# Peptides against a protein of PDB entry 4CIC: the designs that were tried, part 99

Target 1, 148 residues: chain A of PDB entry 4CIC
Amino acid sequence: KVSTKGHYGVQAMFDLAQHFGEGPVSLKSIAERQGLSEPYLEQLIAVLRKAGLVKSVRGAQGGYILAREPRDIKVGDIIRVLEGPIAPVESVSQDDPEHSLKFDFSVTKSVWEKVKKSIEEVLDSITLADMLKDAEEAQMAQGYMYYI
Target 2, 147 residues: chain B of PDB entry 4CIC
Amino acid sequence: KVSTKGHYGVQAMFDLAQHFGEGPVSLKSIAERQGLSEPYLEQLIAVLRKAGLVKSVRGAQGGYILAREPRDIKVGDIIRVLEGPIAPVESVSQDDPEHSLKFDFSVTKSVWEKVKKSIEEVLDSITLADMLKDAEEAQMAQGYMYY

## One batch from the design tools (peptide; made by RFdiffusion4, then SolubleMPNN)

Design b2_p19_4_s2 (from b2_p19_4, 11 letters changed)
Fold by OpenDDE base, seed 1:
Structure b2_p19_4_s2 (fold): chain B 148 residues (1-148), chain C 147 residues (1-147), chain A 19 residues (1-19)
Amino acid sequence: as target 1 above (148 residues)
Amino acid sequence: as target 2 above (147 residues)
Amino acid sequence: MSGESAFELVEETPLSDLL
C-alpha cells in the first residue's frame, strides 16, 4: 500500500506541478484544492523541501514551488523521500526477539524482490510531467463528451 | 508490503509444496522448518483451508496437504486469500472523518492503479511450482560452489 | 476466554505496505 502520506504527498506535488511557472503557491490553496489539512500538508512539504523537491519562497506572495521541472521529478522520487526505500516486506521490528527469527528463506525473499523491482520500475517511469499530460488528456476527453 | 501474514502464508504454502506427494505434513513440522509459532500457523492454515488452497487430513499421521498441484497455486492466490484484494493505497480507516476525505483525484488514482496492476501481474506470474524450481536451481548452484 | 488476537492492521506505512 502507498501510505496516506505517500498518496497525499504525490497529490501535493502534482498540485505544485499544475502551477509550475505561475509563481509560489500557498499551502492554504494546495490544502483547499487537494482536500488536505494545512497542518498535515506542512509536515509533508517540510520533508519534500528538505529533500530538495520543493522550494520555499518568502514574502507577501510567498509559498512553495517545485525545485525542479515536472519532467525531472519521478513519482518514485516523491515516494522514496516520504516513505524511505520501497520495501516489499514488513521488517518485523527487532523488539520482539521471538518473532525476529527472520527466516531469510531465499526463495520467498526472491518473490518479494521481484515485486519491489516491479513497483520501482512503475514509479520511476512516471514523472509529474506525465501526470500533467494525463490530466490534460482527461480534461479534453470530458470536454468532448459535453458537446455531443 | 506483504504483511507478515502474507509473507509467512507464502512460506507455509511453499513448505507444503516441497512435501507435495509425500502425504500429510504436521503443523509442528512446518512451524519448526519455517521458524513460525504453531498458534500463528494454525490461524494462517485455517484461512488457507477455508479458501480451498489447503486440505486437512485426519488420523494418527494427519496434517495438511496442498489442495491443488503447486503449478495450480499462484502467489497472488495466496496473498488475496490472506490479505484480501491487492490495494495500492491504504484505505484510510473510516474512523477519522477529517482524514477520510478520500480526494478521488483521478490522475493520482491512475498512478496507484498502475502500481496495483504491476503487483498483480508479478504475483499472478509466480506459482508454487516456479518457487520449487527456483529452490532446486539455488541448491544446485550452491552444490557446485563446494567442489 | 477467547483470546481474539487482534491482528493489528499495521498503520499508514510506506509503499512497502502494498501487499
Scores: peptide ipSAE 0.029, ipTM 0.787, DockQ to the pose 0.050; fails the geometry check
Fold by OpenDDE base, seed 4:
Structure b2_p19_4_s2 (fold): chain B 148 residues (1-148), chain C 147 residues (1-147), chain A 19 residues (1-19)
Amino acid sequence: as target 1 above (148 residues)
Amino acid sequence: as target 2 above (147 residues)
Amino acid sequence: MSGESAFELVEETPLSDLL
């Protein structure tokens, strides 16, 4: 599952992609458009910035921009930055030493590895540019429904 | 992501698959082999039984059996029974009415739908019989490393 | 009769249960 953090992180990155080439966007404006709290968005953007997916621009028209072109940012890159490696099953934390019967259920592990790989392949197949295109196509389809 | 419940549910169902045709297996014996608490396993088995994936056998040698052959039980069937529909994103609980700006982010939704479909396809492609075969192959491979 | 499919928001399984 994608966490709320991953979900909102992808939304925020997509908002920045929609404004790519228009200059820096304020966190406030992203928060307003995405229905996010500004403090929560600030935390997400801080992580994304540290990972080099977002740049901060200083000045009176300061804000944030994508650090790369939308085509060069995969959804998988965003998720990995926000959530770490895509895991299919929470590793039962090794911290309970008593119940660690290491039944290395290699077989059940292999099922989860297949799920992981499948998720990674999907998320790595989708760029912010693909999402922009899908949005344009959806807007055109809606626009055609309003003009008829 | 698969919950701990889904994970252990698949393990318990796989244990029952390994004993398929040998008769009923006690919850205690499954719990011991799988490193699960018996009370936790009892809750899992109750759900799986209600869904018709497991049968309870009564008597002195009572216990549980698979309700179907291992080939007729997909991992996806187990997960759907334990967790419900495979959701790719945690739905933000609608209980905060103020922040429900219904930005129908159709585009972000489509990403998650693609992920969902991919997970479903994988989990529906794997049966308990496939898992049994993979276990046998792994045991054979380990046996060859000891000679 | 508009069948509003109530998308039952799957309860917050703690982050620890959700991969």
Scores: peptide ipSAE 0.024, ipTM 0.784, DockQ to the pose 0.044; fails the geometry check
Fold by OpenDDE base, seed 3:
Structure b2_p19_4_s2 (fold): chain B 148 residues (1-148), chain C 147 residues (1-147), chain A 19 residues (1-19)
Amino acid sequence: as target 1 above (148 residues)
Amino acid sequence: as target 2 above (147 residues)
Amino acid sequence: MSGESAFELVEETPLSDLL
C-alpha cells in the first residue's frame, strides 16, 4: 500500500508539475487545489525539498517549484523520498520477540521480493511528464464529450 | 498491502502444499513449523476453508488438507480470500471527513491502478506448485554448498 | 535510528488480530 503520505506527496508534486514554468506556487494554493491541510503539505514539501525534488523561491511571489523538469522526476523517486525503500512486507516489529518470525522462509520472502520489484518497475516507469500527458488526454476526452 | 494475515496465510497454505498427498495436517503442527499462534492460524484456516482453498478432515488423524492441487492455487487466490481485492492505496479512513480527498484525481488514481494491476499479475503468476519447486531448488542449492 | 519510512505493502496486522 502507498501510504497517505506517498499518495499526497505524488499529488503535491503533480500540482507543481502542472504549474511548471509558470513560476513559484504557494503552499496555500496547492493545499486548496489538492484538498490537503496546509500544515501537512508543509511537512511533505520540507521532505521533498531536502531530497532536492522541490525548490523554495523567496520573495513577494515566493513559493515552491519543481527542482527538475517533470520528465526527470519519476513517481518512484517521490515515493522513495517520502516512504523510503519499497517494502512489500512490513517488518514484524522487533518489539514482540516471542512472535519473531522464526522461519524467515526464503520462499515466501521471494514472493514478496517479486512483488516489490514489480512495483518499483511500475513506479520508475512513470514520470511527472507522463502524468501531465495523461491529464491532458483525459481533459481532451472530457472536452470532446461536451461537444458531441 | 499484503497484511500479516496475507503473509501468514500464504505460509500456512505453503505448509499444506509441502504435505500435499501425505494426508491431513494438524493446525498445531502447522503453527509449530510456521512460528504462528494456533488460535491465529485457526482463524486463517477458517477463512481459507470457507473460500474452498482448504478442507477439514475428521477423525483421529484429522486436520487440514489443500482443497485443490498446489498447481491450481495461485498466491493471488490466497491473498484475495484473506485481504479481499488488492488495493495499493489505503482508503483514507472515512473517519476524518475533513481530509476527504476532494480531488479524486483520475491521474493519481491511474498510477495506483497500474501498481495494483502489476501486483495482481505477479501474485496470479505464482502457484503453490511454483513455490514448492523454488523450495526444492533452494534446498538442493544448500545441500550442494555442504558437499 | 534512521526512521527509514519504508513504503510498506504489508500492513502489520494489528496486535488485536494476531492475538
Scores: peptide ipSAE 0.027, ipTM 0.787, DockQ to the pose 0.265; fails the geometry check
Fold by OpenDDE base, seed 5:
Structure b2_p19_4_s2 (fold): chain B 148 residues (1-148), chain C 147 residues (1-147), chain A 19 residues (1-19)
Amino acid sequence: as target 1 above (148 residues)
Amino acid sequence: as target 2 above (147 residues)
Amino acid sequence: MSGESAFELVEETPLSDLL
């Protein structure tokens, strides 16, 4: 499951990408556009800032900007920052030592590693620039439907 | 995260694949080999049986068998039976109606749909026969390290 | 002191939980 954290993190980063080059965006304005609580967004932005995906600008017109161009930020980068390494199987090993998966059959583990790799490849193939392009194409398609 | 249910379901189905053609396997023997609780395995097998992936054999040597050949059972089939449709994003829509994702930006949804499709393609590309082959190759590789 | 039995809903954690 893309955690609510991953989902809203990508959404907030995409909002910053849509305003890239326009200057700093306030957390309030992101929260209002994206339907996020401002306190929750503050937590997400703090993590993203610490990871160097977002920069804070100080002053009366202060706020946040992308730290890199939209083409240089992958969806995979955002997810790894917010959720950590993509783990396909919950390592059942930590909480119940009696249910130590004695036979972690190397074969079943390899299935989940293939799934992990596939997810990583997809998320690393999508940039914020690709998302911006997809949004423009969707807006153009809607615009064409109103002219017919 | 593959649920514990999905993980153990694939493991139990793989055990049945390893014994395919040898006759019915008892739940007890699967549970012992796979390190599963027998009651938990009973629940998994009941779902898999209802979906037609497993057959029950009655009698003194009764137990379970794969309902199809290992080549005709995908990992994706097992996961869909146990977990339902692969949903990449938890639909946040049900529990907090005030946090209705007003702008479910068609674009963010499309990212998760691409992830879903990729997971489905991988899981549908792996059969129990592929897993059996991978196990044989791993056993051969270990056998060669002892010489 | 009410012992509320936490029904462990075995949340069918769908493959969505992979991410």
Scores: peptide ipSAE 0.027, ipTM 0.788, DockQ to the pose 0.053; fails the geometry check

Design b2_p19_4_s3 (from b2_p19_4, 10 letters changed)
Fold by OpenDDE base, seed 3:
Structure b2_p19_4_s3 (fold): chain B 148 residues (1-148), chain C 147 residues (1-147), chain A 19 residues (1-19)
Amino acid sequence: as target 1 above (148 residues)
Amino acid sequence: as target 2 above (147 residues)
Amino acid sequence: ISGDSALTLVEETPLSDLL
């Protein structure tokens, strides 16, 4: 599962992609459209900005923009920035030394590495531009259902 | 991420696969070999038994066996039994109504469904028999590094 | 014996769910 942080991060980045080329978008407007709390979004945007995926614009019409074109931002890039490396298995928190994964059986590890690789391949195959295209196609399909 | 429950469940099932055809294996012996607590393993095995992936054998040489051949048990079957359906996104716990995913944007959902499908395909492509083969190949490779 | 804990990618299963 992608964390709520990763999920909302992708939503916020997708909102910025939808407004790409229209100028800076306020955090308030993103929060309203995406159903996010503004304080939570501010934390996400701070991380994304530090990673160079978004830029802050100052001024009366200030806000945030994508730092790159939607085609140059993969979903995998967003997830890695927000959640770190994609790990297939939860690390047993070191706080219970009795439950240390003492036997990292190479075979079981290889199963989880295959899962990791598969997730990485999927997330790295999807750009914000692909998501924009999918949204346009979905809107067109909904438009056709209203005309029938 | 697969939960610790799923991870240890696959390890326990793999241990039973390694002993398939040798008769019943005690939970104690599995716990010792896999570095698991016996009480935790008992809980896992209870779930796996209820799902029909393992059988309990009673008697002086009692214990657990796989209920099916290793080739007939996918890693995906084990994970679905222990963790339920593979979901790509955590459901925001209903306990924080402020963080309700009010806008399940169909596009974002489709990304996560692609991730889910990819995980399912991988886990359903690997059987306990495949894991046994990989273990044998790894042991042979280690044997060749000692020469 | 809790709910629809489908395959979680990122969250560490709280130690409480391992007990």
Scores: peptide ipSAE 0.030, ipTM 0.783, DockQ to the pose 0.141; fails the geometry check
Fold by OpenDDE base, seed 1:
Structure b2_p19_4_s3 (fold): chain B 148 residues (1-148), chain C 147 residues (1-147), chain A 19 residues (1-19)
Amino acid sequence: as target 1 above (148 residues)
Amino acid sequence: as target 2 above (147 residues)
Amino acid sequence: ISGDSALTLVEETPLSDLL
């Protein structure tokens, strides 16, 4: 389960990517376009800003922009900022040295490490620029269905 | 987090795989070897039994066995039984047709579907027999470090 | 034991809470 936090964080970052180069976007406009509550979005943006993925612009036309180009932001970067490191299953307490249980725990742990690595590889293979391209391709495909 | 349920379910199934062909294993012995509470293990085994991954043997030497060979049980099969389908992100209500929001939701959804597919591929690539082999290889590697 | 706890990729719980 990508957390609701990770999911909505990727949506908010994608909205900022769609407006990249157009100037600062208000939190209100992002919230309206992404179906998010403005207070929840404010919390997400605060974390993303602290991590250097988003910048705040001050003034009457103030708001937020991506801190880097969409091609320089991976989905994995967004998820790591919001969720922390994709930690393997927290191994139950390492501290009981006596139990023969260490070995079985190592094999089951290796399964979850393989899952983790696979998730990291997928999320690190997708940039906000890739998502923008996928969006454009999907819009073109829908546009062609209405003209046939 | 593979849920605690998924994690412990895989441990319990792996314990049954290690004893495959030796006859029925008691829940008490699995609980002791896997560091699980017996009442929690009883709940897991009930679900796994209902799904046909485990069989109960009755009698004085009664207990549980794998219902299939370790090679015929994927980790993905265990997880699907315990957790349900590895569902993509529950798309928030499909029901609001009016909002321009559908498109952005589709692109973000595609990211999570890629992650889902990747998890399914990994979990469906690992059998209990593969886990047994990995266990044997790790035991041999430890044995060779002491000589 | 209520049924439909599908391992939904989007739960309210972090990806770290899925692994």
Scores: peptide ipSAE 0.033, ipTM 0.789, DockQ to the pose 0.086; fails the geometry check
Fold by OpenDDE base, seed 5:
Structure b2_p19_4_s3 (fold): chain B 148 residues (1-148), chain C 147 residues (1-147), chain A 19 residues (1-19)
Amino acid sequence: as target 1 above (148 residues)
Amino acid sequence: as target 2 above (147 residues)
Amino acid sequence: ISGDSALTLVEETPLSDLL
């Protein structure tokens, strides 16, 4: 599971990407469009802002904007900010030191490290700009299906 | 998270792969080598046996063997048996039907589907034979560091 | 506020819980 936090964080960042260049977007409007509770979105946006992915704009039309262009924000950047480093295996080693599994088979760990690397490569290959393009292509395809 | 079930299932299957061709291995010996509780390993082996990845041998030297050669068992096969299909994002849609997120942005789902596909491709690219080879290479490399 | 299940590859929860 991409945590609900990661999933909704990507949705909130994608909403901000769709409005990039239109000025600041209110948390309320993001929450309404993305079906998020406003308090939950406030927590997500606070983390994303602290990481420098989002900027707050003050004033009567205050809100949030992307801190970088959509092409300069990877999905992997959003996930790492919200969830931390994509942890391969929580080493079971920390909580019960007595059941130190004697055969820490480096080979089984290497399988999970390969999976981690693959997830990282995929998430780092997708930008918010790629997501915008995919959304536009999907809208065009829907538009063409109504005209045929 | 690969479940503890998936992780320990791969360890137990790898132990059986290391002993492939030597005859049946007791659950007790697997549990001792892999640091698993015998009751937990019994549950894992029961699932793996039902899926046809493991065979039980009866008799005084009874135990378990791989049902297929190590080259014919993917890590992905083990994981799918123990955890089910690598589910995409649990659609938040099931628990609160009223908060049907109107914009089920197909695009955000497609990101997680790409991640799922990538995990499946990796796990389906690794066999128990590949893991055996990696273990042999690691043992050789350790042997060379001591000389 | 459900616990931050990080994208950890090896946890007690199924691969469905990884994603």
Scores: peptide ipSAE 0.033, ipTM 0.796, DockQ to the pose 0.222; fails the geometry check
Fold by OpenDDE base, seed 4:
Structure b2_p19_4_s3 (fold): chain B 148 residues (1-148), chain C 147 residues (1-147), chain A 19 residues (1-19)
Amino acid sequence: as target 1 above (148 residues)
Amino acid sequence: as target 2 above (147 residues)
Amino acid sequence: ISGDSALTLVEETPLSDLL
């Protein structure tokens, strides 16, 4: 599962990828294109900037740019920055010492670790460059559907 | 992501798998072994029973049993019953017609569909019988560390 | 008709809470 934060974070990063090399993009323009609340986007961008995925440019044509090339940013990198490590299960609080029934939940834990690993592998296999390519292919396919 | 409901549902089903063939297990005994609230477990078992993964046995030695053999129950089946279809993204409510900026979120949607498919493949690859085998292997490994 | 709480990949909760 990806949080709303992860989802919108990937959208915002993808918008910045689409404008990569064109210069700084304003938060307002990202918010308008992606259908995001500007205050919410500001919070996301602040986290992404602190993690070094986004750079801020100051001045009259100020805004944000990707800090790296789209090929050097995985979807997994964005998700880890926004949501932290992909954790497999909410830690059932170890804090209640009384029900120390040592039922070794190792087996159920291993199921969730397999799920985690599978999600990580998928998210780490997709870059912003892959997403740009998929967008171009989708636009070409749509363009062909309008001209036939 | 697996909800607390999915997590505890798999634990309860695994407990029933460990007792498969021994007869009906009481909700109380499952709750005690798995560290679950009995009222919460009752809600989980009601859903699992309605889906035909669990059977109720009535009588003095009444309780619950798996409705199928452990090999015929995937973790994915349990999760789908408890949580519904593995959906990639909450549908951003299409209901606000005003911001009809047709930004084709097809690309971001495709990322989440890939994640969904990957989760489904993993959860459908694991049966309760596989979990029983993994538990036996883990117990044997622990037994060797104590000698 | 118990609400079809589909396993939504996008939860309001972090990736840590759902895995």
Scores: peptide ipSAE 0.032, ipTM 0.790, DockQ to the pose 0.074; fails the geometry check

Design b2_p19_4_s4 (from b2_p19_4, 9 letters changed)
Fold by OpenDDE base, seed 1:
Structure b2_p19_4_s4 (fold): chain B 148 residues (1-148), chain C 147 residues (1-147), chain A 19 residues (1-19)
Amino acid sequence: as target 1 above (148 residues)
Amino acid sequence: as target 2 above (147 residues)
Amino acid sequence: ISGESAFTLVEETPLSELL
């Protein structure tokens, strides 16, 4: 499950990718376009900035930009920054030693590791540039349907 | 996440697979071997039984068995029964229309659909028979390291 | 009321809480 945080983080990063090279984008404009609350977006952007995926630009035309080109940012990079390492199973917190999953059956663990690896491979195969291309192709396909 | 429910459900089904052909297994014995609470296991088994993945056997030596051969039960089948359909995005409950994910950006949705498909493919590629084989291979590998 | 629990990829829970 990509959390709501991961989902909205990818949306916000994609919005910044769509405006890459146009200069700084305000959080307000991202929030409006992506249907996000501005306070929530501020929290996401703070984490993404600390991780070096976005830059803050100061001034009257201040805002945020991608810190790297869209092709150099994977969806997996965004998710790892927001969610931490992709873990297939919640390690039940070590705090209740009695309900420690004592029998971490190596075989059942291997199933979840296979799922984890598959998710990582997918998310690391998709860049913000791939998402931009998919958006352009989708717009072209819609444009052709209105002229028939 | 395979919820704790999905995880424990796969463990319980795997325990039943290990005893397939030996007759009915008691919930108590499954709970003890898998480190599960018996009441929690009873809830899981009730769902799995209703879905036709397990059968209840009545009598003094009563218990549970797999309803099908281990090769005919995918991990994906167990997860779908316990967790429902593998969905890429939580549909925020329709009850708060204001926090409706209004901009289901087709492009961002497609990313999660790719992840969903990948998970489904993995879980549908693994049977309880594959898990049994992996367990046997792991035991053999451990046995050879002690000589 | 069979609440169809859906295994959802996007939850309010982290990707670490995904599966």
Scores: peptide ipSAE 0.043, ipTM 0.791, DockQ to the pose 0.081; fails the geometry check
Fold by OpenDDE base, seed 3:
Structure b2_p19_4_s4 (fold): chain B 148 residues (1-148), chain C 147 residues (1-147), chain A 19 residues (1-19)
Amino acid sequence: as target 1 above (148 residues)
Amino acid sequence: as target 2 above (147 residues)
Amino acid sequence: ISGESAFTLVEETPLSELL
């Protein structure tokens, strides 16, 4: 499961990828385009910046840019930064000591590990550059539907 | 991510698979072996029964059995019954109308659909019979480490 | 209440539904 945090983080990073090479983008502009609250986006960007995926640019035209090229940022990198390691099963909150998953059933754990690995492989196979290409292809397809 | 419900549901179904052919198993016995509360397990089993994955047997030796052979029950079938269709993205709770995912960004949606498909393929590739085999292999491997 | 709860990968089943 991708949390709302992961989802919006990928959207924000994708917005920055769409503007890559155009200079710094304001958080306000990203928030408006992506339908995000600016305060929430500020928190996401702060995490992404600390992880070295985003850079802040200072000045009158200040804002944020991708710290790496879109081809060098995987969706998996964004998700790991925002959510940590992809866990296929909920960590039963340690706060209920009675319902500690006492039975580390190796077999059921192995099922979830297979799911985890599959998710990681997918997310690590998709870059922001791949997403840009898919967006261009989708826009072209829509454009062709209006000209036919 | 599988919910606790999905996780425990797979554990309960796996316990029933381990006892397949031995007759009905009591919910109490499953709860004890799997470390589940009996009331919670009763709710899970009620859903699984309604979906036709489990049968109730009546009588003094009453309990539950798998409704199908372990080879005919996929992990994906169990998860779909308990959780519904696999969604990779959290449904933003409709309760915050301001954060409606206004931008159905087709591209970001496609990423999550790829993740969904990958999870479905994995869960549909694993049967309770495969899990039984993996358990036997693990028990044999542990047995060989003690000799 | 049969809301089509799409299998949400990471929903913390609130402890309140496990009780």
Scores: peptide ipSAE 0.023, ipTM 0.783, DockQ to the pose 0.120; fails the geometry check
Fold by OpenDDE base, seed 2:
Structure b2_p19_4_s4 (fold): chain B 148 residues (1-148), chain C 147 residues (1-147), chain A 19 residues (1-19)
Amino acid sequence: as target 1 above (148 residues)
Amino acid sequence: as target 2 above (147 residues)
Amino acid sequence: ISGESAFTLVEETPLSELL
């Protein structure tokens, strides 16, 4: 599952990717396009900036830009920055380490580690450039359907 | 990621799988072995029973059993019963359908749909029988390290 | 436990707690 924070973080980063090379984008404009509250977006962008995925540009035409090319930013990188490492199932077991039969816990843990690995592989296989390409292809497909 | 409900549901179902063929297991004994509160486990088992993954046995030696063989119960089946269908990302867009650029939403949705599909494929590839086998192999490996 | 907690791809719970 992706948190609301991860979801909106990917949306905001994708918005910045769509404007990559056009100059700085205001938080207000991102918030309006993505249906996000500006204060919430400020918090997301602050984290993304601190992680070096986003740069702040100062001035009258100030705002934010991607710190790297869209091809150099994986969805997995965004999620890891916003949500931290995809925690292994051990985070659920810290509350009662004494009574779980350590063995049954290990097997159940292995299931969730497989799920974790699968999610990481998917998220690391998708770049912002892949998302841009998918967007262009979908726009072209819609454009062709309106001209027929 | 699996909710606490899904996690404990899989633990409880795995406990029942370990006792498959030995007769009914009491909720108390499952709760004790899995470190679960008995009232919480009762709620999980009620859902699993209603879905036909677990059967209740009545009597003095009553309790619960798997309704199917461990090989016929996927982890994905347990999760779907406890958590419902892995909702498509559209459930998030119901709050403000008007202002999201439908297009950006569609691309972001496709990312999460890929994640969903990958989770479903993993969870549907693992049965309770696979978990039992992994448990036996791990127990044997520990046993061989002690000899 | 309200049956409403569908395994949604997007939850309020951080991915760090749910995986």
Scores: peptide ipSAE 0.037, ipTM 0.795, DockQ to the pose 0.087; fails the geometry check
Fold by OpenDDE base, seed 5:
Structure b2_p19_4_s4 (fold): chain B 148 residues (1-148), chain C 147 residues (1-147), chain A 19 residues (1-19)
Amino acid sequence: as target 1 above (148 residues)
Amino acid sequence: as target 2 above (147 residues)
Amino acid sequence: ISGESAFTLVEETPLSELL
């Protein structure tokens, strides 16, 4: 389970990517489009802003924009900001160091480290630009289904 | 997060792989070697047995054995038995279907499906035989550091 | 805010809860 935080963080960042170049987007409008609680979105955006993934624009038409182009923001960057580094399995070995055969533990740990690396590689291979492209392709495919 | 159930299930199956061909291993001996609660291990082994990954041997020297060779048991097989199919992100869309733009939700879901597929591919690429080999290589490397 | 579980590969939660 990508945390609710990671999931909604990617949704909010994707909404900002869809409006990239159109100017600042209000949190209210993001919340309405993404079905998010505005107070929850405020917390997410505060973290994303502190990490330099979004910028706040002040004024009557103020709001938020992506701090970088959609191609320069990986899904992995969003997840790392919101959830921290994908932790390797907390070695259960800290609570009872005496009884786990250290060797078997090391091999089992290596399996989970391989899974971690694979998740990181996938999340780092997907940008907000890739998500925008996938969205456009899906819209075109739906458009073609209505004309047949 | 691999569940504690998945983690300990892989440990218990790996212990049985290390003793493969030596005969049946008692749950007590697995629990002692792996630092597991024996009652918890009984629950794990019951699930693994029902799935046909382990066999029970009856008698005074009874216990458990792998039901297949270590090369024929993937880590993915163990995880699927213990945790079920790796669920895609439960679409939060079930609780409020009206307000999420169906389209944006579909693209976000596809990201998590790619992550799922990658995890499945990794777990299906690792057998208990691969883990045994990695263990032997690590023992050799430690043996060479002492000389 | 500090206590929400990091994306960890091993939790008490199923691998279905990693996704």
Scores: peptide ipSAE 0.041, ipTM 0.796, DockQ to the pose 0.212; fails the geometry check

